# Designs tried in a protein design run: peptides against a protein of PDB entry 1EMU. Part 6

Target 1, 132 residues: chain A of PDB entry 1EMU
Amino acid sequence: PPYLKWAESLHSLLDDQDGISLFRTFLKQEGCADLLDFWFACTGFRKLEPCDSNEEKRLKLARAIYRKYILDNNGIVSRQTKPATKSFIKGCIMKQLIDPAMFDQAQTEIQATMEENTYPSFLKSDIYLEYT

## One batch from the design tools (peptide; aimed at target 1 D16 F40)

Design b1_p10_8_s1 (made by RFdiffusion4, then SolubleMPNN; from b1_p10_8, 3 letters changed)
Fold by OpenDDE base, seed 3:
Structure b1_p10_8_s1 (fold): chain B 132 residues (1-132), chain A 10 residues (1-10)
Amino acid sequence: as target 1 above (132 residues)
Amino acid sequence: SAFYDWEKFL
């Protein structure tokens, strides 16, 4: 069953609708749902192909992601991303240079945080174990 | 592939 694949890789978990739901519930209880929300924001943003008609939309979304997760020094995403990474993103926002990949490094760092901490904890959680 | 409404959290 799919839940066994979730234990094999974070990628499998994040590619499964039920897995995402359970994992987010767990993260929310742990006060770190922003890790997952940001990860998917990065993925979703990257999928928006730049064109003349969506330039303003992409800028607004980039600003929103920046303000929500990067600018907030009290947020878990901000605390789990490197200063140089945050500085780069800030630079992109200030210069309005909105490349689809501008959040890639931050996403990588947040993914590593999940891999090393919250994902293993999830697999030991009552939420996951009761599902199995 | 899973769907995630990431914009609703912004």
Scores: peptide ipSAE 0.723, ipTM 0.957, DockQ to the pose 0.912
OpenDDE base, seeds 1, 2, 4, 5: peptide ipSAE 0.635, 0.627, 0.630, 0.625; ipTM 0.925, 0.922, 0.924, 0.923

Design b1_p10_8_s2 (made by RFdiffusion4, then SolubleMPNN; from b1_p10_8, 5 letters changed)
Fold by OpenDDE base, seed 1:
Structure b1_p10_8_s2 (fold): chain B 132 residues (1-132), chain A 10 residues (1-10)
Amino acid sequence: as target 1 above (132 residues)
Amino acid sequence: SAFYNWEEFL
């Protein structure tokens, strides 16, 4: 069943609608839903290929992601991303150089955080175990 | 793949 695949990899969990729902519920209870929201924001943003007609929209979205998750020094995403990574993102925003991959390093670091902490904890949680 | 409305949380 799918829930067994969720225990095999974070990727399997994040590729399943039910898995995402349960995992996000768990993260909310732990006060760290921003990790998942940011991860999907990075993925979603990367899928928006640049063109003449969407440059302004992409810039606005990039700024929103930056302000929501990176700029807030008290946020969990900011605390779990390296200064050099945050500085790079800030630079992209300031120079208005909005490459689809500009959040990739930050996404990698947040994914590592989930892999090391929240994902294993989720597999031990009542939410997951009661689902099985 | 699963759908996630990431813009909702911005």
Scores: peptide ipSAE 0.695, ipTM 0.954, DockQ to the pose 0.910
OpenDDE base, seeds 2, 3, 4, 5: peptide ipSAE 0.689, 0.687, 0.692, 0.687; ipTM 0.953, 0.953, 0.954, 0.953

Design b1_p10_8_s3 (made by RFdiffusion4, then SolubleMPNN; from b1_p10_8, 4 letters changed)
Fold by OpenDDE base, seed 4:
Structure b1_p10_8_s3 (fold): chain B 132 residues (1-132), chain A 10 residues (1-10)
Amino acid sequence: as target 1 above (132 residues)
Amino acid sequence: KAFYDWEKSL
């Protein structure tokens, strides 16, 4: 069953709608659902191919991601990303240089946080264990 | 995945 694959890798978990749902529920209870939301925001943003018709939209989205997750010093994402990474993102926003990969380093750091902390905890959680 | 509406959280 899919839940066994979830225990093999975070990638398998995040590639499964049911897995995402359960994991997000767990993260919400832990007060860190923003980790997952930010991760998907980075993925979704990167997939937006730059073109003349979506330039303004991409800028607005980048600003929104920055303001919600990076600029908010009280947020879990901000606390789990390195200052240099956040400074780079800020620079991109200020310069309006919106490369599809501008959040990649931050996403990597947040993914590492999940891999090392919340993902293992999820696999030991009642939410996951009761599902199995 | 497309099933995750990442923009709604913004």
Scores: peptide ipSAE 0.564, ipTM 0.909, DockQ to the pose 0.607
OpenDDE base, seeds 1, 2, 3, 5: peptide ipSAE 0.562, 0.562, 0.558, 0.556; ipTM 0.910, 0.909, 0.909, 0.908

Design b1_p10_8_s4 (made by RFdiffusion4, then SolubleMPNN; from b1_p10_8, 4 letters changed; failed a check: a repeat of another design)
Amino acid sequence: MAFYDWEKFL

## One batch from the design tools (peptide; aimed at target 1 F40 A41 K47)

Design b1_p11_1 (made by RFdiffusion4)
Pose (drawn by RFdiffusion4):
Structure b1_p11_1 (pose): chain A 132 residues (1-132), chain P 11 residues (1-11)
Amino acid sequence: as target 1 above (132 residues)
Amino acid sequence: SYEDEVLESLL
């Protein structure tokens, strides 16, 4: 059963659209869906190839991720990401040197944040328990 | 994909 696999690893949960939908609903109710959206945004950004034809799209996307999740140090993703990590990201944006992996460290920190609090809470939540 | 939809939503 897919719902049982979700309890075995966060990666299993995020590899199933039903699992992602349920988990995002939980996060939305807890006021922190940005954690999941950011996690997927980093993955989406990284899969774009660094060729000339994608250069403009990638810069606009890197900026968009930075502006929404990294810029103001008050949002949940910004609060859960390290200062040095955000400093590096800002540098990449300003220098326009955006490697596909530039958000990897921030993604890892956000991933650990979900594994540490919201993911376990989700597995004990009414939403999950009802679904199962 | 969901990843693409997330990226589009930031534009």

Design b1_p11_1_s1 (made by RFdiffusion4, then SolubleMPNN; from b1_p11_1 with Y2L V6I)
Fold by OpenDDE base, seed 1:
Structure b1_p11_1_s1 (fold): chain B 132 residues (1-132), chain A 11 residues (1-11)
Amino acid sequence: as target 1 above (132 residues)
Amino acid sequence: SLEDEILESLL
């Protein structure tokens, strides 16, 4: 069953809508749902290929991601991303150099945070175990 | 999907 695949890798969990739903519920209870939300924001942003017709939309979205997750020093995403990574993103925003990959390093760092902490905890949680 | 919901919430 799918829930066994979720325990094999975080990627398998994040590739399943039911898995995502349970994991996000768990993260909300732990006060760190922004980790997952940011991860998906980065994925969605990277899928938007730059062109003349979507330039304003991409810039607006990049700024929103930056302000919500990176700029907020009290946020879990900001605390779990390295200063150099945040500085790079800030530079992209200020220079309006909005490359689809501009959040890749931050996404990698947040993914590592989930791999090391929240994902293992989820597999030991009541919400996951009761689902199985 | 969660991805779509997050992006929509940011715009």
Scores: peptide ipSAE 0.750, ipTM 0.970, DockQ to the pose 0.764
OpenDDE base, seeds 2, 3, 4, 5: peptide ipSAE 0.743, 0.738, 0.749, 0.748; ipTM 0.969, 0.968, 0.969, 0.969

Design b1_p11_1_s2 (made by RFdiffusion4, then SolubleMPNN; from b1_p11_1, 3 letters changed)
Fold by OpenDDE base, seed 1:
Parts: C-alpha cells; structure tokens; sequence
Structure b1_p11_1_s2 (fold): chain B 132 residues (1-132), chain A 11 residues (1-11)
C-alpha cells in the first residue's frame, strides 16, 4: 500500500496527495507547516518558465515567496536556511533577476531539514501510525 | 493540489 512507500522515502510521500495531507497535518501540529508550503512554492515557481507574458506574474510570485518565508526572521524557513542563501535570494529580488532556479538552494536546505527532523518524526507519529 | 493552492494564495 502507498503508506509503506511513504516510509521508504520523503519523495514518495510528497508524490502522494494523501501522504501530503497527513504530513501537512502533522507539520501544522508541530508548528512547522511552512517548511512544506515553502517547498511546494519553490517547486511551483520553478515550473513557470520565463516569457514576456508572465514576467510580472513571476516577479510578483518571487517577491511574495521572499517576503513570506525568507524575510520573516521569526519564521521556521528563515531559521533553517543559510545566511548566504537568503542573501542570494534577496539580491535576485532587488536586482529583479528572477531565474526559475533562484530558490533551488533554499529548497534543498529546507528539504534536508525535513529529511533530518520532521519526516522521521512523522513516521513515528500517531497520525501516521493510526493511518497504517 | 497543495502546490496549486499555495501558489494561488501567494498571488
């Protein structure tokens, strides 16, 4: 069943809508749902290939991601990303250099945080175990 | 999807 695949890799969990739902519920209870939300924001942003017609939309979205997750010093995403990574993103925003990959390093760091902490905890949680 | 919901919420 799918829930066994979720225990094999975080990737398998994040490829399953039911898995995402349970994991996000767990993260909300732990006060760190922004980790997952930011991860998906980065994925969605990277899928938007730059063109003349979506330039303003991409800039607006990049700024929103930056303000919500990177600029907020009290946020868990900000606390779990390296200063150099945040500085790079800030630079992209200020210079309006909005490459599809501009959040890749931050996404990698947040993914590592989930892999090392919240994902293992989820597999030991009542939410996951009661589902199985 | 969660991805779509998050992106929509940011715009």
Amino acid sequence: as target 1 above (132 residues)
Amino acid sequence: SLEEEILESLL
Scores: peptide ipSAE 0.730, ipTM 0.968, DockQ to the pose 0.765
OpenDDE base, seeds 2, 3, 4, 5: peptide ipSAE 0.708, 0.709, 0.725, 0.717; ipTM 0.965, 0.965, 0.967, 0.966

Design b1_p11_2 (made by RFdiffusion4)
Pose (drawn by RFdiffusion4):
Structure b1_p11_2 (pose): chain A 132 residues (1-132), chain P 11 residues (1-11)
Amino acid sequence: as target 1 above (132 residues)
Amino acid sequence: SLLQEAIEAGK
């Protein structure tokens, strides 16, 4: 059963669209869906190849991720990401040196944040318990 | 939006 696999690892949960939908509904109700959206945005950004044809798209995307999740130090993702990590990201944006992996560290920190609080809470939530 | 497309591509 897919719902049982979701309890075994966050990666199993995020590899199933039903799992993602349920988990995002839970996060939305808890006021922190940005954690999951950012996690997927980093993955999406990284899979874009660093070729000339993608250069403009990638810069715009890197800026968009930075502006929404990293810039103001008040949003949940910004609050859950380290200062040095955000400093590096800002440097990449300003220098326009955007490696595909530039958000990896921030993604890891956000991933740990979900594994540490919201993911366990989701597995004990009414939404999950009802679904199962 | 481009950010939303990246989120969907990440999934």

Design b1_p11_2_s1 (made by RFdiffusion4, then SolubleMPNN; from b1_p11_2, 4 letters changed)
Fold by OpenDDE base, seed 1:
Structure b1_p11_2_s1 (fold): chain B 132 residues (1-132), chain A 11 residues (1-11)
Amino acid sequence: as target 1 above (132 residues)
Amino acid sequence: SLLDEAIKLGE
């Protein structure tokens, strides 16, 4: 069953809509749902290929991601990303150089945070165990 | 919101 695959890798959990739903519920209870939302926001952003017709939309989205997760020093995403990574993103925003990969390093760092902390905790949680 | 749309697009 899918829930066994979820225990094998975080990737398998994030590729499953039911897995995402349960994991998000768990993260909300832990006060760290922004980790997952940021991760998916970065993926969504990267899917938008640069072109004349979506340039303004991509810039607005990049700014929204930046303001919500990077600029907020009290946010969990900001606390779990390295200063150099945040500085790079800020630079991209200020220069309006919006490359599809501009959040890749931050996404990787947040993924590592989940791998090391929230994902293992999820597999030990009542939410996951009661589902199995 | 635009951010919510991006999250959904990523999922």
Scores: peptide ipSAE 0.825, ipTM 0.977, DockQ to the pose 0.974
OpenDDE base, seeds 2, 3, 4, 5: peptide ipSAE 0.819, 0.820, 0.824, 0.824; ipTM 0.977, 0.976, 0.977, 0.977

Design b1_p11_2_s2 (made by RFdiffusion4, then SolubleMPNN; from b1_p11_2 with Q4D A9L)
Fold by OpenDDE base, seed 5:
Structure b1_p11_2_s2 (fold): chain B 132 residues (1-132), chain A 11 residues (1-11)
Amino acid sequence: as target 1 above (132 residues)
Amino acid sequence: SLLDEAIELGK
């Protein structure tokens, strides 16, 4: 069953809508749902290929991601990303150089945080174990 | 919101 694959890799968990729902519920209880929301926001942003028709939308989205998750010094995403990574993103926003890969390093760092902490904890949680 | 749309697109 799918829940067994969820225990084998974070990738398998995040590829499953039921898995995502349960994991987000767990993260919300832990006060760190922003980790997952940021991760998906970065993926969604990268999927928007640059073109004349979506330039303004991409810029607005990049600014929204920056303001919500990177600029907030008390936020979990900001605390789990390196200063150099946040500085790079700020530079892209200020220069209005909105490359599809501009959040890749931050997404990688947040993914590592989930892999090392929240994902293992989820697999030991009542939410996951009661589902199995 | 724009963020919500991006999150859903990322899934």
Scores: peptide ipSAE 0.832, ipTM 0.978, DockQ to the pose 0.937
OpenDDE base, seeds 1, 2, 3, 4: peptide ipSAE 0.831, 0.832, 0.830, 0.832; ipTM 0.977, 0.978, 0.977, 0.977

Design b1_p11_2_s3 (made by RFdiffusion4, then SolubleMPNN; from b1_p11_2, 4 letters changed)
Fold by OpenDDE base, seed 5:
Structure b1_p11_2_s3 (fold): chain B 132 residues (1-132), chain A 11 residues (1-11)
Amino acid sequence: as target 1 above (132 residues)
Amino acid sequence: SLLEEAIKLGE
């Protein structure tokens, strides 16, 4: 069943709508939901290929992601991303050079945080265990 | 919101 695949990899968990729902619920209880939301926001952003018709939208979205998760020094995403990564993102925003991959490194760092901490904890949680 | 839409698009 899918829940067994969730225990094999974080990727399997995040590729399943039920898995996402349960994991988000768990993260909310832990005060870490921003990790997952940021991860998905980065993926969503990358899916928006640059063109004349969506340039303004992409810039606004990049700014929103930056302001919500990177600029907030007290936020969990900001605390779990490296200064050089945050500086690079800031530079892209300031220069208005909005490459689809501009959040890739930050997304990777947040993914590593989830892999090392919240994901293993989720697999030990009542939420997951009661689902199985 | 724009951010919510991006999150949903990523899922």
Scores: peptide ipSAE 0.829, ipTM 0.977, DockQ to the pose 0.971
OpenDDE base, seeds 1, 2, 3, 4: peptide ipSAE 0.827, 0.825, 0.825, 0.826; ipTM 0.977, 0.977, 0.977, 0.977

Design b1_p11_2_s4 (made by RFdiffusion4, then SolubleMPNN; from b1_p11_2, 4 letters changed)
Fold by OpenDDE base, seed 5:
Structure b1_p11_2_s4 (fold): chain B 132 residues (1-132), chain A 11 residues (1-11)
Amino acid sequence: as target 1 above (132 residues)
Amino acid sequence: SLLDEAIRLGE
């Protein structure tokens, strides 16, 4: 069943809508749902292929991601991303160099954070265990 | 919002 696959890898959990729903519920209880939202925001951003017609939208989205998750020093995403990574993103925003991969390093760092803490904790949570 | 749209697109 899918819930067993969720325990095998974070990737399998994030590829399942039911898994995402349960994991988000858990993260909200832990006060760190922004980790997941940021991760998906980065994925969504990367899916937007750069072209003349969506340049403004991509820039606005990049700025929104930056302001919501990176610039907020009190946010969990900001706390779990390295200064050099945040500086790079800031530079991209300031220079308006909006490459689809500009958030990749930050996404990787947030993924590592989830792998190290919230994902293992989720597998031990009542939310997950009651589902199984 | 634009951000919410991106999150949904990522999911």
Scores: peptide ipSAE 0.813, ipTM 0.976, DockQ to the pose 0.969
OpenDDE base, seeds 1, 2, 3, 4: peptide ipSAE 0.811, 0.807, 0.806, 0.809; ipTM 0.976, 0.976, 0.975, 0.976

Design b1_p11_3 (made by RFdiffusion4)
Pose (drawn by RFdiffusion4):
Structure b1_p11_3 (pose): chain A 132 residues (1-132), chain P 11 residues (1-11)
Amino acid sequence: as target 1 above (132 residues)
Amino acid sequence: SLLDEAIEAGK
């Protein structure tokens, strides 16, 4: 059963659209869906190839991710990401040197944040328990 | 938006 696999690893949960939908509903109710949206945005950004034809799209996307999740140090993703990590990201944006992996470290930190609090809480939540 | 498209592509 897919719902049982979700309890075995966060990666299993995020590899199933039903799991993602349920988990995002939980996060939305807890006021922190940005954690999951950012996690997927980093993955989406990284899979874009660094060729000339994608250059403009990638710069706009890197800026968008930076502006929404990294810029103001008050949003939940910004609060859960390290200062040096955000400093590096800002440098990449300003220098316009955006490697596909530039958000990897921030993604890892956000991933650990979900594994440490919201993911376990989700597995013990009414939403999950009802679904199962 | 472009960010939403990236989120969907990440999924």

Design b1_p11_3_s1 (made by RFdiffusion4, then SolubleMPNN; from b1_p11_3, 3 letters changed; failed a check: a repeat of another design)
Amino acid sequence: SLLDEAIKLGE

Design b1_p11_3_s2 (made by RFdiffusion4, then SolubleMPNN; from b1_p11_3, 3 letters changed)
Fold by OpenDDE base, seed 5:
Structure b1_p11_3_s2 (fold): chain B 132 residues (1-132), chain A 11 residues (1-11)
Amino acid sequence: as target 1 above (132 residues)
Amino acid sequence: SLLDEAIRLGE
């Protein structure tokens, strides 16, 4: 069943809508749902292929991601991303160099954070265990 | 919002 696959890898959990729903519920209880939202925001951003017609939208989205998750020093995403990574993103925003991969390093760092803490904790949570 | 749209697109 899918819930067993969720325990095998974070990737399998994030590829399942039911898994995402349960994991988000858990993260909200832990006060760190922004980790997941940021991760998906980065994925969504990367899916937007750069072209003349969506340049403004991509820039606005990049700025929104930056302001919501990176610039907020009190946010969990900001706390779990390295200064050099945040500086790079800031530079991209300031220079308006909006490459689809500009958030990749930050996404990787947030993924590592989830792998190290919230994902293992989720597998031990009542939310997950009651589902199984 | 634009951000919410991106999150949904990522999911």
Scores: peptide ipSAE 0.813, ipTM 0.976, DockQ to the pose 0.970
OpenDDE base, seeds 1, 2, 3, 4: peptide ipSAE 0.811, 0.807, 0.806, 0.809; ipTM 0.976, 0.976, 0.975, 0.976

Design b1_p11_3_s3 (made by RFdiffusion4, then SolubleMPNN; from b1_p11_3, 4 letters changed; failed a check: a repeat of another design)
Amino acid sequence: SLLEEAIKLGE

Design b1_p11_3_s4 (made by RFdiffusion4, then SolubleMPNN; from b1_p11_3 with A9L)
Fold by OpenDDE base, seed 5:
Structure b1_p11_3_s4 (fold): chain B 132 residues (1-132), chain A 11 residues (1-11)
Amino acid sequence: as target 1 above (132 residues)
Amino acid sequence: SLLDEAIELGK
């Protein structure tokens, strides 16, 4: 069953809508749902290929991601990303150089945080174990 | 919101 694959890799968990729902519920209880929301926001942003028709939308989205998750010094995403990574993103926003890969390093760092902490904890949680 | 749309697109 799918829940067994969820225990084998974070990738398998995040590829499953039921898995995502349960994991987000767990993260919300832990006060760190922003980790997952940021991760998906970065993926969604990268999927928007640059073109004349979506330039303004991409810029607005990049600014929204920056303001919500990177600029907030008390936020979990900001605390789990390196200063150099946040500085790079700020530079892209200020220069209005909105490359599809501009959040890749931050997404990688947040993914590592989930892999090392929240994902293992989820697999030991009542939410996951009661589902199995 | 724009963020919500991006999150859903990322899934």
Scores: peptide ipSAE 0.832, ipTM 0.978, DockQ to the pose 0.937
OpenDDE base, seeds 1, 2, 3, 4: peptide ipSAE 0.831, 0.832, 0.830, 0.832; ipTM 0.977, 0.978, 0.977, 0.977

Design b1_p11_4 (made by RFdiffusion4)
Pose (drawn by RFdiffusion4):
Structure b1_p11_4 (pose): chain A 132 residues (1-132), chain P 11 residues (1-11)
Amino acid sequence: as target 1 above (132 residues)
Amino acid sequence: SEEEKVVEKLL
């Protein structure tokens, strides 16, 4: 059963659209869906190839991710990401040197944040328990 | 994909 696999690893949960939907609903109700959206945004950004034809799209996307999740140090993703990590990201944006992996460290920190609090809470939530 | 849907919302 897919719902049982979700309890075995966060990666299993995020590899199933039903799991993602249910988990995002839980996070939305807890006021922190940005954690998941950011996690997927980093993955989406990284899969774009660094060729000339993608340069403009990638710069706009890197800026968008930075503006929404990294810029103001008050949003949940910004609060859960380290200062040095955000500093590096800001540098990449300003220098326009955006490697595909530039958000990897921030993604890892956000992933650990979900594994540490919201993911376990989700597995003990009414939403999950009802679904199962 | 999920990541493509998320990045489309940021553009």

Design b1_p11_4_s1 (made by RFdiffusion4, then SolubleMPNN; from b1_p11_4, 4 letters changed)
Fold by OpenDDE base, seed 5:
Structure b1_p11_4_s1 (fold): chain B 132 residues (1-132), chain A 11 residues (1-11)
Amino acid sequence: as target 1 above (132 residues)
Amino acid sequence: SVEDEVLEKLL
């Protein structure tokens, strides 16, 4: 069953709608749902191929991601991303150089955070165990 | 997709 695959890799968990839902519920209880939302925001943003017709939209999205997750020094995402990573993103925003990969390093760092802590904890949680 | 939902929520 899918829940067994979830225990084998975070990637498998994040590829499953039910897995995502349960994991998000767990993260909300832990006060760190922003980790997951940011991760998906980065993935979604990267999938938006730059073109003349979506330039303004991509800039708006990049700014929104930056303001919500990176600029907020009290946020879990900001605390779990390196200063150099955050400064790079800020630079992209200020220069309006919005490359699809501009959040890649931040996403990697947040993924590492989940891999190290919240994902293992999820697999030990009542939410996951009761589902199995 | 989940990505789309997250991005839509940001705008």
Scores: peptide ipSAE 0.754, ipTM 0.970, DockQ to the pose 0.942
OpenDDE base, seeds 1, 2, 3, 4: peptide ipSAE 0.749, 0.751, 0.751, 0.753; ipTM 0.969, 0.969, 0.969, 0.970

Design b1_p11_4_s2 (made by RFdiffusion4, then SolubleMPNN; from b1_p11_4, 5 letters changed)
Fold by OpenDDE base, seed 1:
Structure b1_p11_4_s2 (fold): chain B 132 residues (1-132), chain A 11 residues (1-11)
Amino acid sequence: as target 1 above (132 residues)
Amino acid sequence: SIEDEVLESLL
């Protein structure tokens, strides 16, 4: 069953709608759902190829992601990303150099945070174990 | 998709 694949890798969990739903519920209870939301925001943003018709939308999205997750020093995403990574993103925003990959390093760092802590904890949680 | 929902929520 799919829930066994979820325990094999974080990637398998994040490829399954039911897995995502349960994991997000767990993260909300732990006060760190922003980790997952930011990860998906980065994935969605990278999929938007730059062109003249979507330049304004991409800039607005980049600024929104930056303000919500990176700029907030009290936020879990900000606390789990390196200063140099946040500085790079800030630079991209200020210079309006909005490359699809501008959040890649931050996404990698947040993914590592989930891999090292919240994902293993989820597999030991009542939410996951009661589902199985 | 989930990423679309997240991005939409930011605008």
Scores: peptide ipSAE 0.714, ipTM 0.966, DockQ to the pose 0.934
OpenDDE base, seeds 2, 3, 4, 5: peptide ipSAE 0.714, 0.705, 0.709, 0.705; ipTM 0.966, 0.965, 0.965, 0.965

Design b1_p11_4_s3 (made by RFdiffusion4, then SolubleMPNN; from b1_p11_4, 5 letters changed)
Fold by OpenDDE base, seed 1:
Structure b1_p11_4_s3 (fold): chain B 132 residues (1-132), chain A 11 residues (1-11)
Amino acid sequence: as target 1 above (132 residues)
Amino acid sequence: SVEDEVLESLL
Protein backbone atom coordinates (compact mmCIF):
# COMPACT_ATOMS: atom_id res chain seq x y z
CA PRO B 1 0.00 0.00 0.00
CA PRO B 2 1.05 3.62 -0.58
CA TYR B 3 1.68 4.32 3.12
CA LEU B 4 4.58 1.86 3.06
CA LYS B 5 6.18 3.81 0.21
CA TRP B 6 5.81 6.99 2.27
CA ALA B 7 8.10 5.46 4.88
CA GLU B 8 10.72 4.62 2.24
CA SER B 9 11.36 8.23 1.18
CA LEU B 10 10.14 11.77 1.67
CA HIS B 11 9.85 12.05 -2.11
CA SER B 12 7.35 9.17 -2.17
CA LEU B 13 5.30 10.89 0.51
CA LEU B 14 5.28 14.20 -1.39
CA ASP B 15 4.22 12.46 -4.63
CA ASP B 16 0.99 11.19 -3.03
CA GLN B 17 -2.04 13.42 -2.45
CA ASP B 18 -3.14 11.48 0.61
CA GLY B 19 0.39 11.47 1.97
CA ILE B 20 0.70 15.23 1.47
CA SER B 21 -2.61 15.79 3.25
CA LEU B 22 -1.64 13.75 6.30
CA PHE B 23 1.85 15.22 6.45
CA ARG B 24 0.49 18.76 6.22
CA THR B 25 -1.98 18.05 9.02
CA PHE B 26 0.90 16.82 11.16
CA LEU B 27 3.04 19.85 10.32
CA LYS B 28 0.19 22.22 11.18
CA GLN B 29 -0.09 20.64 14.61
CA GLU B 30 3.66 21.14 15.02
CA GLY B 31 3.41 24.78 13.89
CA CYS B 32 5.63 24.26 10.84
CA ALA B 33 3.31 23.80 7.86
CA ASP B 34 5.18 26.64 6.13
CA LEU B 35 8.06 24.24 5.46
CA LEU B 36 5.87 22.15 3.19
CA ASP B 37 4.06 25.08 1.61
CA PHE B 38 7.36 26.78 0.79
CA TRP B 39 8.71 23.57 -0.72
CA PHE B 40 5.70 23.30 -3.02
CA ALA B 41 5.84 27.01 -3.84
CA CYS B 42 9.42 26.56 -5.02
CA THR B 43 8.49 23.55 -7.13
CA GLY B 44 5.58 25.37 -8.70
CA PHE B 45 7.62 28.48 -9.34
CA ARG B 46 10.42 26.55 -11.06
CA LYS B 47 7.90 24.99 -13.45
CA LEU B 48 6.91 28.41 -14.81
CA GLU B 49 8.97 28.95 -17.94
CA PRO B 50 9.86 32.63 -18.30
CA CYS B 51 8.37 34.46 -21.28
CA ASP B 52 7.11 37.92 -22.15
CA SER B 53 3.51 37.03 -21.32
CA ASN B 54 4.14 35.81 -17.75
CA GLU B 55 6.99 38.10 -16.68
CA GLU B 56 4.80 40.25 -14.45
CA LYS B 57 3.14 37.23 -12.85
CA ARG B 58 6.48 35.54 -12.17
CA LEU B 59 7.90 38.68 -10.58
CA LYS B 60 4.81 39.06 -8.42
CA LEU B 61 5.03 35.43 -7.31
CA ALA B 62 8.74 35.68 -6.56
CA ARG B 63 8.15 38.76 -4.43
CA ALA B 64 5.28 37.07 -2.62
CA ILE B 65 7.35 33.98 -1.83
CA TYR B 66 10.19 36.19 -0.67
CA ARG B 67 8.01 38.35 1.58
CA LYS B 68 6.05 35.50 3.12
CA TYR B 69 8.81 32.98 3.77
CA ILE B 70 12.25 34.59 3.47
CA LEU B 71 11.89 38.17 4.69
CA ASP B 72 10.00 37.23 7.88
CA ASN B 73 12.82 36.63 10.37
CA ASN B 74 10.38 35.07 12.82
CA GLY B 75 9.19 32.49 10.30
CA ILE B 76 10.35 28.90 10.40
CA VAL B 77 11.48 28.95 6.74
CA SER B 78 13.65 32.00 7.36
CA ARG B 79 15.14 30.39 10.47
CA GLN B 80 15.95 27.20 8.56
CA THR B 81 17.63 28.84 5.55
CA LYS B 82 21.21 30.11 5.47
CA PRO B 83 21.91 33.86 5.45
CA ALA B 84 23.80 33.59 2.15
CA THR B 85 20.83 31.83 0.56
CA LYS B 86 18.41 34.49 1.74
CA SER B 87 20.79 37.21 0.60
CA PHE B 88 20.98 35.70 -2.88
CA ILE B 89 17.18 35.60 -3.16
CA LYS B 90 16.96 39.21 -1.97
CA GLY B 91 19.48 40.16 -4.63
CA CYS B 92 17.43 38.49 -7.35
CA ILE B 93 14.34 40.37 -6.22
CA MET B 94 16.13 43.72 -6.04
CA LYS B 95 17.74 43.27 -9.46
CA GLN B 96 14.55 41.77 -10.92
CA LEU B 97 16.56 38.80 -12.16
CA ILE B 98 13.88 36.17 -11.75
CA ASP B 99 15.39 32.87 -12.84
CA PRO B 100 13.18 29.77 -12.46
CA ALA B 101 15.85 28.22 -10.26
CA MET B 102 16.30 31.21 -7.91
CA PHE B 103 14.71 29.35 -4.95
CA ASP B 104 16.45 26.01 -5.56
CA GLN B 105 19.06 26.36 -2.81
CA ALA B 106 16.46 27.48 -0.28
CA GLN B 107 14.22 24.57 -1.26
CA THR B 108 17.13 22.18 -0.79
CA GLU B 109 17.82 23.53 2.69
CA ILE B 110 14.16 23.29 3.70
CA GLN B 111 13.98 19.77 2.30
CA ALA B 112 16.99 18.83 4.42
CA THR B 113 15.24 20.26 7.47
CA MET B 114 12.20 18.10 6.80
CA GLU B 115 14.34 15.02 6.14
CA GLU B 116 16.21 15.46 9.40
CA ASN B 117 13.34 16.38 11.70
CA THR B 118 9.68 16.59 10.72
CA TYR B 119 9.58 13.67 8.28
CA PRO B 120 11.01 11.13 10.76
CA SER B 121 8.71 12.54 13.45
CA PHE B 122 5.73 12.16 11.13
CA LEU B 123 6.47 8.46 10.69
CA LYS B 124 6.34 8.09 14.48
CA SER B 125 3.20 10.21 14.84
CA ASP B 126 -0.28 9.05 15.80
CA ILE B 127 -1.54 10.53 12.53
CA TYR B 128 0.60 8.21 10.42
CA LEU B 129 0.42 5.15 12.65
CA GLU B 130 -3.36 5.30 13.00
CA TYR B 131 -3.64 5.58 9.22
CA THR B 132 -1.63 2.40 8.69
CA SER A 1 -1.86 20.45 -8.17
CA VAL A 2 -0.69 21.22 -4.65
CA GLU A 3 1.99 23.61 -5.89
CA ASP A 4 -0.57 25.47 -8.00
CA GLU A 5 -2.84 25.88 -5.00
CA VAL A 6 0.01 27.21 -2.89
CA LEU A 7 1.07 29.68 -5.57
CA GLU A 8 -2.49 30.86 -6.13
CA SER A 9 -2.84 31.49 -2.40
CA LEU A 10 0.05 33.96 -2.62
CA LEU A 11 -1.64 36.17 -5.23
Scores: peptide ipSAE 0.770, ipTM 0.971, DockQ to the pose 0.937
OpenDDE base, seeds 2, 3, 4, 5: peptide ipSAE 0.766, 0.764, 0.766, 0.766; ipTM 0.971, 0.971, 0.971, 0.971

Design b1_p11_4_s4 (made by RFdiffusion4, then SolubleMPNN; from b1_p11_4, 5 letters changed)
Fold by OpenDDE base, seed 4:
Structure b1_p11_4_s4 (fold): chain B 132 residues (1-132), chain A 11 residues (1-11)
Amino acid sequence: as target 1 above (132 residues)
Amino acid sequence: SVEDEILEKLL
């Protein structure tokens, strides 16, 4: 069943709508839902291929992601991303060089945070265990 | 998709 796949990898969990829902619920209770939201934001952003018609949208979106998750020093995403990573993103925003991969390193770092902390905790949570 | 929903909420 899917819940067993969720325990095998974070990737499997994030590929399943039910898994995402349960995991997000857990993260919200832990005060760190932004980790997941940022991760998906990065994924979505990367899928937006640059073109003349969406350049403005991509810039606005990049700025929004930056302001919401990176610039907020009190946010968990900001706390779990390295200064150099945040500086790079800031540079992209300031230069308006909005490469689809500009958040990749940050996403990687946040993914590592989830892998090391929240994902294992989720698998031991009542939310997950009661689902199984 | 989940990512689309999240992105839309940011704008």
Scores: peptide ipSAE 0.722, ipTM 0.966, DockQ to the pose 0.939
OpenDDE base, seeds 1, 2, 3, 5: peptide ipSAE 0.717, 0.719, 0.717, 0.718; ipTM 0.965, 0.966, 0.965, 0.965

Design b1_p11_5 (made by RFdiffusion4)
Pose (drawn by RFdiffusion4):
Structure b1_p11_5 (pose): chain A 132 residues (1-132), chain P 11 residues (1-11)
Amino acid sequence: as target 1 above (132 residues)
Amino acid sequence: TYEETVIESLL
């Protein structure tokens, strides 16, 4: 059963669209869906190849991710990401040196944040328990 | 997919 696999690893949960939908509903109700959106945004950004034809799209996307999740140090993703990590990201944006992996460290920190609090809470939530 | 929707929403 897919719902049982979701309890075994966050990666299993996020590899199933039903799991993602349920988990995002939970996060939305807890006021922190940005954690999951950011996690997927980093993955989406990284898969874009660093070729000339993608340069403009990638710069706009890197800025968008930075502006929404990294810029104001008050949003949940910004609060859960380290200062040095955000400093590096800001440097990449300003220098326009955007490597595909530039958000990897921030993604890892956000991933650990979900594994540490919201993911376990989701597995004990009414939403999950009802679904199962 | 959800990933594609997230990326579209940032463009």

